Peptides against a protein of PDB entry 5OOQ. Designs and how they scored, part 30

Target 1, 227 residues: chain A of PDB entry 5OOQ
Amino acid sequence: YREDVRQVVTHPANALSFLQPGRLVEISVNGKDNYGWGAVVDFAKRINKRNPSAVYTDHESYIVNVVVNTMYIDSPVNLLKPFNPTLPEGIRPAEEGEKSICAVIPITLDSIKSIGNLRLYMPKDIRASGQKETVGKSLREVNRRFPDGIPVLDPVKNMKIEDEDFLKLMKKIDVLNTKLSSNPLTNSMRLEELYGKYSRKHDLHEDMKQLKRKISESQAVIQLDDL

## One batch from the design tools (peptide; made by RFdiffusion4, then SolubleMPNN)

Design b1_p11_7_s2 (from b1_p11_7, 4 letters changed)
Fold by OpenDDE base, seed 3:
Structure b1_p11_7_s2 (fold): chain B 227 residues (1-227), chain A 11 residues (1-11)
Amino acid sequence: as target 1 above (227 residues)
Amino acid sequence: MPPLPYSELEF
């Protein structure tokens, strides 16, 4: 159920509006590599230049660049490619007792565990020498100020997700949390159905937005050619 | 006090 909520929260239709520079996000890559809280640098739509016809899932269709302060010191960070979420072998967070460094990593929306209710002041040029370390210091200071954890955005109150299927999902989760006695399999199927309905609605909405943008861009190009 | 390195969203 928490995963179903995460899928909705991290969907492009909801998440992108909250991925401003400096936004704190909790990062888990491939369900294994927990980098903790990082800061958003920027994001872009995923484009495969080698395969323009590549279709990505909604959660893999955008790349988010994030600063983390938990990168293992001996990780081959020089092999990181901007806007390539396929991380090289050896890119991992530092374990307990290992030294860490600051790095910018490209991740997908699927690698976002939580979106925080905090936004760091970001340097103008994060790629400049020492700027990542400055963000790293800010992340440490935030963690120090919030020992019980960084506050997470409320999907309804903060993110204003008012979709009926999502609200039904949330209500069902609340009921299930209260009614531990119901068959977990039946409840999971209903949640998956609600998520499926939600995803389909948002996919259609995003497709419509993309089409409208393409139409507007095409009209703008036509207007430029007519001048 | 060091400046807050972050802004809170006003809700």
Scores: peptide ipSAE 0.143, ipTM 0.790, DockQ to the pose 0.352
Fold by OpenDDE base, seed 1:
Structure b1_p11_7_s2 (fold): chain B 227 residues (1-227), chain A 11 residues (1-11)
Amino acid sequence: as target 1 above (227 residues)
Amino acid sequence: MPPLPYSELEF
């Protein structure tokens, strides 16, 4: 359900009006490279000069340029091409214990995890020396002020998404959240322990099923060789 | 206090 909400929120019809310069967005590239919160520079419709007839999905049809402050220091940022969301090899966020730098990266709408309810004051020329670092300092200050997380735009109250199916989806999510909050297990100090035991038990059951399948397959092969 | 580096959007 969270992914379904993300798909609606990040659709061009809903997202583009909220991608003003300085808008905070949470960034995940290719489902693995989490850059955290970045600031929007600008966006443009994706144009393939080599294949003008290229058809993109709605979520891949626009390129958003964003400033991030979590780029790995040894990433080949000089190989970044403006308006090309296909990032060069080695472009990645810094891991724990690694140093990071500020960079402008081109992303698709599909790389947006969430849209924040905050906008930074952006420099006039982000490509000028030291301007990315200024935005990076502002991002650090925002993260410091919101230790529990940066406020996310409300899809209904703030974004005014009025689609009936979307509203039904949101109601279902609210019901599920209410059930989770009212569940005695969620209020238990043993929730983490119980979840850990449940997860381990589930993993063991899957392992046993896989082992039983392998044994059955092995027995079937032996029976075929004995015929 | 230094000016907030961000604006909150009042909707």
Scores: peptide ipSAE 0.146, ipTM 0.785, DockQ to the pose 0.475; fails the geometry check
Fold by OpenDDE base, seed 4:
Structure b1_p11_7_s2 (fold): chain B 227 residues (1-227), chain A 11 residues (1-11)
Amino acid sequence: as target 1 above (227 residues)
Amino acid sequence: MPPLPYSELEF
């Protein structure tokens, strides 16, 4: 259901009006590379100069340029092509313990995980020396001020998505969330301990199943040699 | 306080 919401929110009909310069967006490229929160520079309709007849999905039909402050320092950022969302090999976020730098990356709408309810003040020329780093400092300051997470735009209240099917989806999610929150296990300080015990029990059950299979196979081989 | 690097929350 969260993915269904994301698909609606990131659709061009809904997202583009909120992708002003400085808009904070949470970025996950190909569902694998999490860059965290970045700031929108601009966006443009995707144009394939080599294949003008190329048809893109709605979520791939626009390129969004975003400043991130989580790019791995040794990433080949010089190989980044403007308005090309196909990132070169080695372009990735920094892992824990690695140094990061600021970079402008071109992404599709499909790489937006969330749209924030905040806009940074953006430099006029982000490509000028030191300007990306200025935005990077602003991103760090925002993250410092919002330790529990940057506020996300409400799809209904803020984005004014009034589609009936979407509203039904949101209502269903709210009902499910209420049921989960009302579960006495959800708020249990012992949830982690109980889950750990459950996981270990499950693993033991699988181990026993594998062992029984091996024993059965071994017994079958012994019976064949006695024939 | 340093100036807010971001706009006010749009509610």
Scores: peptide ipSAE 0.052, ipTM 0.758, DockQ to the pose 0.434; fails the geometry check
Fold by OpenDDE base, seed 5:
Structure b1_p11_7_s2 (fold): chain B 227 residues (1-227), chain A 11 residues (1-11)
Amino acid sequence: as target 1 above (227 residues)
Amino acid sequence: MPPLPYSELEF
């Protein structure tokens, strides 16, 4: 169920409006590389210059650049390519006892474990010398202030996710959290189905919004041509 | 105390 909530929360329709510069996000790359909490630099729609016709899943269709302070010191960070979420070999978080450095890594929405309710003050130019380290210090300070964890955005109260299927999912999760006896597998399957339906509905909604924008733009152009 | 390096989003 947590994964299913994560899928909805990290869907572009919900997540992008909360990925402002400095937004704290918890990062897990490929389900194994946990960088902890990082700060959003920016995001962009994923564009494959070599294959402009490449179709990405919703969660892979955007690249989020994030500052992390947990990068292994000997990671080949110089090989990182902006807006390329395919990380070079050796790019990993520091393990226990290893030294870490600050780095900007490009991730997909699928690599966001949670979205925090905090937003760091970000430097104007994160690429300038020492700026990522400044953010890294801020991240450490935040972690120090929130030893029990950084507050996560409430999907309903904060993110205003009002989708009926999602609300039903949340209710089910609440019931399941209260009733530990339900088989997690059955719940994951239902949540995948719900997410599949949600994704389709949101895709349709985005398509409708885009169509409405195009219609509005076309009407505006027609009105301009009639003047 | 050093200034808070973050803003809380007012929801």
Scores: peptide ipSAE 0.177, ipTM 0.806, DockQ to the pose 0.347; fails the geometry check

Design b1_p11_7_s3 (from b1_p11_7, 5 letters changed)
Fold by OpenDDE base, seed 2:
Structure b1_p11_7_s3 (fold): chain B 227 residues (1-227), chain A 11 residues (1-11)
Amino acid sequence: as target 1 above (227 residues)
Amino acid sequence: APALPYYEEEF
């Protein structure tokens, strides 16, 4: 059930509106590389320049750039390609006893384990010298202040996910938690139905984004003509 | 450099 909730929460139709700069997100790459809580820099729709016709799943269709403070110090961070979520070999979190550094990594929505209710005030230019380390200090401070974990967004109360099937799922989870029962119910069919509804919201979000871009471009052109 | 401020978002 936790995975089912995660799939809904991290769907573009729900997640993107909460991936503002500085948003804390819990990161797990490929289900094995746990970077812990990082801070969102930005996100963009995934574009394959080599294969423009490439079709990605909804959870792989966006790239989120995040600052992590748990990168293994000897990781080949210089090989990281912006907006390429396929991480080079050797890019991994530091293990116990290893030293870590701050890095910006591109991840997919599928690599988001949870979305926090906290936001950092992010530097304007995260690529500037020392800025990643500043964010790293902030992440350490947050973790210090929240020893029991960073508060996670409530999918219903905070994210306003009002899908009936999702609400039913959440109620079931609540009942199970109350009963201390760990029985995972496979709600795969309900998840697909949820995806259908969320895809429509995604389309609206993309339309709004396109409109904003068009407005911005038009304004830029007008300013150039006035010179 | 000091740690950046953070806030809990109110909904």
Scores: peptide ipSAE 0.381, ipTM 0.899, DockQ to the pose 0.676
Fold by OpenDDE base, seed 5:
Structure b1_p11_7_s3 (fold): chain B 227 residues (1-227), chain A 11 residues (1-11)
Amino acid sequence: as target 1 above (227 residues)
Amino acid sequence: APALPYYEEEF
């Protein structure tokens, strides 16, 4: 059920509006590499320049650049490719007793475990010398102040996810948390239905955004022709 | 006291 909620929360239709610079997100890459809480730098739609026809799942269709302060010091961070969420071998969080460094890593939405209600004040240029470390210090300070964990956005109250099926899912989770009546299959099916609905909404939103851009571009061209 | 490096958004 937590995974079901995560899938809805991290869907582009819901997550992208909360991935502003400085937004704290909990990061788990491929379900294996837990980087802890990082700070969003930016995000972009995933574009495969080599294969423009590549179709990604909704959760893989965007790349989020995040600053983490838990990168293993000997990780080959120099091999990180901007906007490539396929991380090089050896890119991993520091284990216990290992030293860590700050790094900007490109992740997919699927690598977001949770979205926090906090935002860091981000430097204007994260690529400038020392800026990642500044963010790293801020992350450490946040972790110090929130020893029980960073508050997670409420999907309903904060994220305004008001989809009826999602609300039903949340209610079921609440009931299950109370009654331990596990019907994960029913929730998974509903999640898949929700996912399908969100995918359609997102597609429409992107189409509308593209249409607005085209209209704006067309208007700009008309204005240029009138000059 | 050092300024908080973070803020909470009002929703």
Scores: peptide ipSAE 0.497, ipTM 0.906, DockQ to the pose 0.343; fails the geometry check
Fold by OpenDDE base, seed 1:
Structure b1_p11_7_s3 (fold): chain B 227 residues (1-227), chain A 11 residues (1-11)
Amino acid sequence: as target 1 above (227 residues)
Amino acid sequence: APALPYYEEEF
């Protein structure tokens, strides 16, 4: 059941609108490498330059860049390629007793275990010297303040995923997993339609959030003037 | 450098 929920939550139709810069996400790469909670830098649609006709699953169709503070210190982080979620050999989290460093890693949506309700105020240039380490300090502070775990977004209350959408998405994932094995051409048209829907949903969600924030800020200013 | 501020998103 938890995996089924994760599949729905991390689906582009639901997840992308919550992957703003600074969003905390729990990261597990390839079901093996647990990096813990990281901070979203940005995301982009996955493009295969060598095979433009490559069809990715919905959960592999986007790349999310995340700052983690649990990278093993001797990991070959210099071999990380931007927008390549296939991590080089030796890229792994630090084990118990090992030293860790901060790194930006490209992951797929499938590597997201959970999405938190917390956001960091991210530096403008995360690639600038010392900026990753600053984010890493913030991640440590958040983990210290939430010893029982970072609050996870409620799929229904917070993400507003309707029950019918859960069932439809699960059915579509099952059908797509079966169909992706059969016809590559029908998948390209569906990918464009899905991308268009996801982009619009993301834009609408951000617009609504910005509007709500502006309203809240204006109300707070009015209340201060009345005080 | 100080830790960056964080906030809980209100929905």
Scores: peptide ipSAE 0.347, ipTM 0.886, DockQ to the pose 0.619
Fold by OpenDDE base, seed 4:
Structure b1_p11_7_s3 (fold): chain B 227 residues (1-227), chain A 11 residues (1-11)
Amino acid sequence: as target 1 above (227 residues)
Amino acid sequence: APALPYYEEEF
């Protein structure tokens, strides 16, 4: 169901009006390369100069240029072609422990995992020296401010998607989420987590009390020897 | 350079 929602949200009829400069989008290229949240620079209709009659799917018919701050440092970013969503080999996000850089990458709508409710004030010229890095700093700041995740646009309330079949889908998802939240297993896992946190807090308090007692006892012994 | 300002869009 999440994929079904994503297909509707990322359809040109719905997505394009929310792909203004600075819009935050969560990027997953080919369902494999997760770049995390990036910022939209611009978008354009996909044009094949070699084959003007080329027909693309709706989700591949537009190219979105996005700034990401998670590009692997040794990725061949110089091989990136503007408005070519077919990324060269070696273009990937940095893995854990690897260094990352800021880059502008062209993606299709199909590479958008989610559209955020946040927008950055973008530089006028993103290609100018240091501007991508400025956006990268902004992305880091946003991630710091929203440790539980960047707010995602509500497809119905925010995006105003009024398709009847989509609304039925959303209703089904809501029913399932309600059932999941009411499931005894979900509640038991939450209780175990709460008890675990409480137990750890209690243990720390007891350790502190014991340490304070030992300090006081040691001081008392020293005073007795000085007497 | 400082981080760019951002805003949550209101609908």
Scores: peptide ipSAE 0.379, ipTM 0.897, DockQ to the pose 0.657

Design b1_p11_7_s4 (from b1_p11_7, 4 letters changed)
Fold by OpenDDE base, seed 5:
Structure b1_p11_7_s4 (fold): chain B 227 residues (1-227), chain A 11 residues (1-11)
Amino acid sequence: as target 1 above (227 residues)
Amino acid sequence: MPPLPYYEEEF
């Protein structure tokens, strides 16, 4: 069920309009390599110059360049090919106790686990020396401010995925792409229930965020009065 | 306090 929601949210028709520079996205490559939250640099349609007739699935048809701050320090980042989402062997997140570095990695939409409601202020030239590290500092600051997790976009309220025909279309496309023989109506009701649970979770996260802001503001005022 | 490195989009 969570995967069904992810498939709808990460579909190009929904996701691309929210993949602006600085958009926070949660990254999981091949369902195993969890990089955590990264920041979108840009995206492009996937073009195979060697095989122009290559047909990609919708979720594989775009390349998203993202800054991560969780790359293992000894990863062969120099072997990363621009606009190639096939990551070289040894490109992985740092494990517990390992040192991490900032890197720009090309991923597909299928490697997006969730899309955040936050955007970072991005440097104009992320390829310039030290700019990815600046984004990495911003990512650390965000994670520090959101210890309970970064707020995720509400698929209904924020992404406006409320159109039944659009949901039906997405389901039809997903069913066609995944060869899932599931009843569209059963999937619809389950997706609506999941969206309702997700919306409630999002609202709770926003409430917690507002409370944490108020606490921080109150603490800042107290510190100013003590000076 | 350092400036917020992020902003929330209003939808």
Scores: peptide ipSAE 0.401, ipTM 0.888, DockQ to the pose 0.323
Fold by OpenDDE base, seed 4:
Structure b1_p11_7_s4 (fold): chain B 227 residues (1-227), chain A 11 residues (1-11)
Amino acid sequence: as target 1 above (227 residues)
Amino acid sequence: MPPLPYYEEEF
């Protein structure tokens, strides 16, 4: 359901009107590379100069340039091509203990996890020396002021998404959230401990399944060699 | 206080 909401929110028909310069967006590239909150520079319709007949999905049909302050310092940022969302190998966010830099990255709408209700005051020329770092300071200041997270646009109240099926989806989510919040385990001081134990148990169960499969496969091979 | 580097949009 969260993904279904994200698909609607990030659809060009809904998202583009909220991708003004300075708009904060939460960025996850390929579902693995979490850059956190970045600031929109601009966007453009994706054009393949090599294949003008290339058809993109709606979520891949636009390129959004965003400033992030979480780029790994040793990332090959010089290999970034304007309006090319196919990021070079080694372009990644900094991990814990790694140094980060400010970079402008081209992303698709599919790489937007959330759209914030906040906008930064953007420099006129983000490519000028020191301007990315200025935006990076602004991003740090925002994160400092919103320790519980940056406020996300309400899809209905703020984005005015009035699609009937979407409204039904939202109502369903609200009902589920209410049920979850009413669950005695949700308010348990031991929830984290219980979840940690459950997660470990699940992982062990999957490991046991994989091991049993490998044993069975190995036994089948041995039986074939004995024939 | 330094000016806020951001603003919240009113909808």
Scores: peptide ipSAE 0.398, ipTM 0.888, DockQ to the pose 0.496
Fold by OpenDDE base, seed 3:
Structure b1_p11_7_s4 (fold): chain B 227 residues (1-227), chain A 11 residues (1-11)
Amino acid sequence: as target 1 above (227 residues)
Amino acid sequence: MPPLPYYEEEF
């Protein structure tokens, strides 16, 4: 369910309007490399110059440049290519006890775990000397002020996601969270709830595929009307 | 006080 919500929230139709310069986003590359909260620099539609006919999934169709302050110090950051989300080998977050540096990394929408309600004041030129480190100081200050985590955008209240199937998903999640919090002891109900969650996850995955299709169809119609 | 490096958007 959390992944199904993440897939809807990070879809271009919903996410792009909230990826303004300075927007805080929680970053996980390939589901393994957790950079924590970073700041959006910009985004662009993914263009393959070698294969202009390349079709990307919706979540891979845009590249977001983000400033992180958790890059491992010995990472080959000089090999980073703007607008290439395929990161070079050795590009990783610092582990516990390792030194970190500030870097700008290109990510896909699929690497966004959460979108925050906070925005940083961004420097005019992030590529200028010392500007990434200034953003890195701002990120540290935010993390200091929000020890329990940065507030995440509400998909319904803040992002105005009004899709009926999504609202049904959110309601199901709320009911399930309430049941999980109220019943610590029933391992068997947790299995039936887990199985009911798995069956409903499959149904919601199909509903989400149908929603993605409807969104893509609506976007294709809008693009056809703009031609 | 140094200016806050961030702001919360009102929606």
Scores: peptide ipSAE 0.403, ipTM 0.887, DockQ to the pose 0.396
Fold by OpenDDE base, seed 1:
Structure b1_p11_7_s4 (fold): chain B 227 residues (1-227), chain A 11 residues (1-11)
Amino acid sequence: as target 1 above (227 residues)
Amino acid sequence: MPPLPYYEEEF
């Protein structure tokens, strides 16, 4: 359900009007590289100069340039190509204990986890010397002021998403959240244990499914060699 | 106080 909401919120029809310069967005690239909150510089429609007939999904059809302050210091940021969301190898966020720097990265809409209700005052030329670092200081100040997280745009109240199926989805999520908050298990130390057991059970189930698939594929190959 | 580097958008 959270992913379904994210898909609707990050769709070009909804997201682009909220991607003004300085808009805060939470960034996750390739489902693994979490940069945290960054600031929008600009966006453009994705154009493939090598293949003008290339068709992108709606969520991949735009490139958003964002300033992040969590880039690993030894990342090859000089290899970043403007308007190319395919990041070079070694471009990653800093891990715990690593030093970070400010960088401008091109991302797709699919790399936006959340859109904040806050905007930074952006420099006129973000590519000028020291300007990324100025935005990085502003991002640190925001994170300091919002220790519980940056406020996210309300899809209905703020973004005015009025799609009936989306409203039904939001209502279902609200009912589930209410049930979860009212469940005595949520407040029990047993929730962490049960969640840990559930997570392990889910992982084991996926491992069993993958093993069964590999066994079936291996048996199919053996049957082909016996013919 | 230095001006806030951010503002909340009004909708």
Scores: peptide ipSAE 0.406, ipTM 0.890, DockQ to the pose 0.502

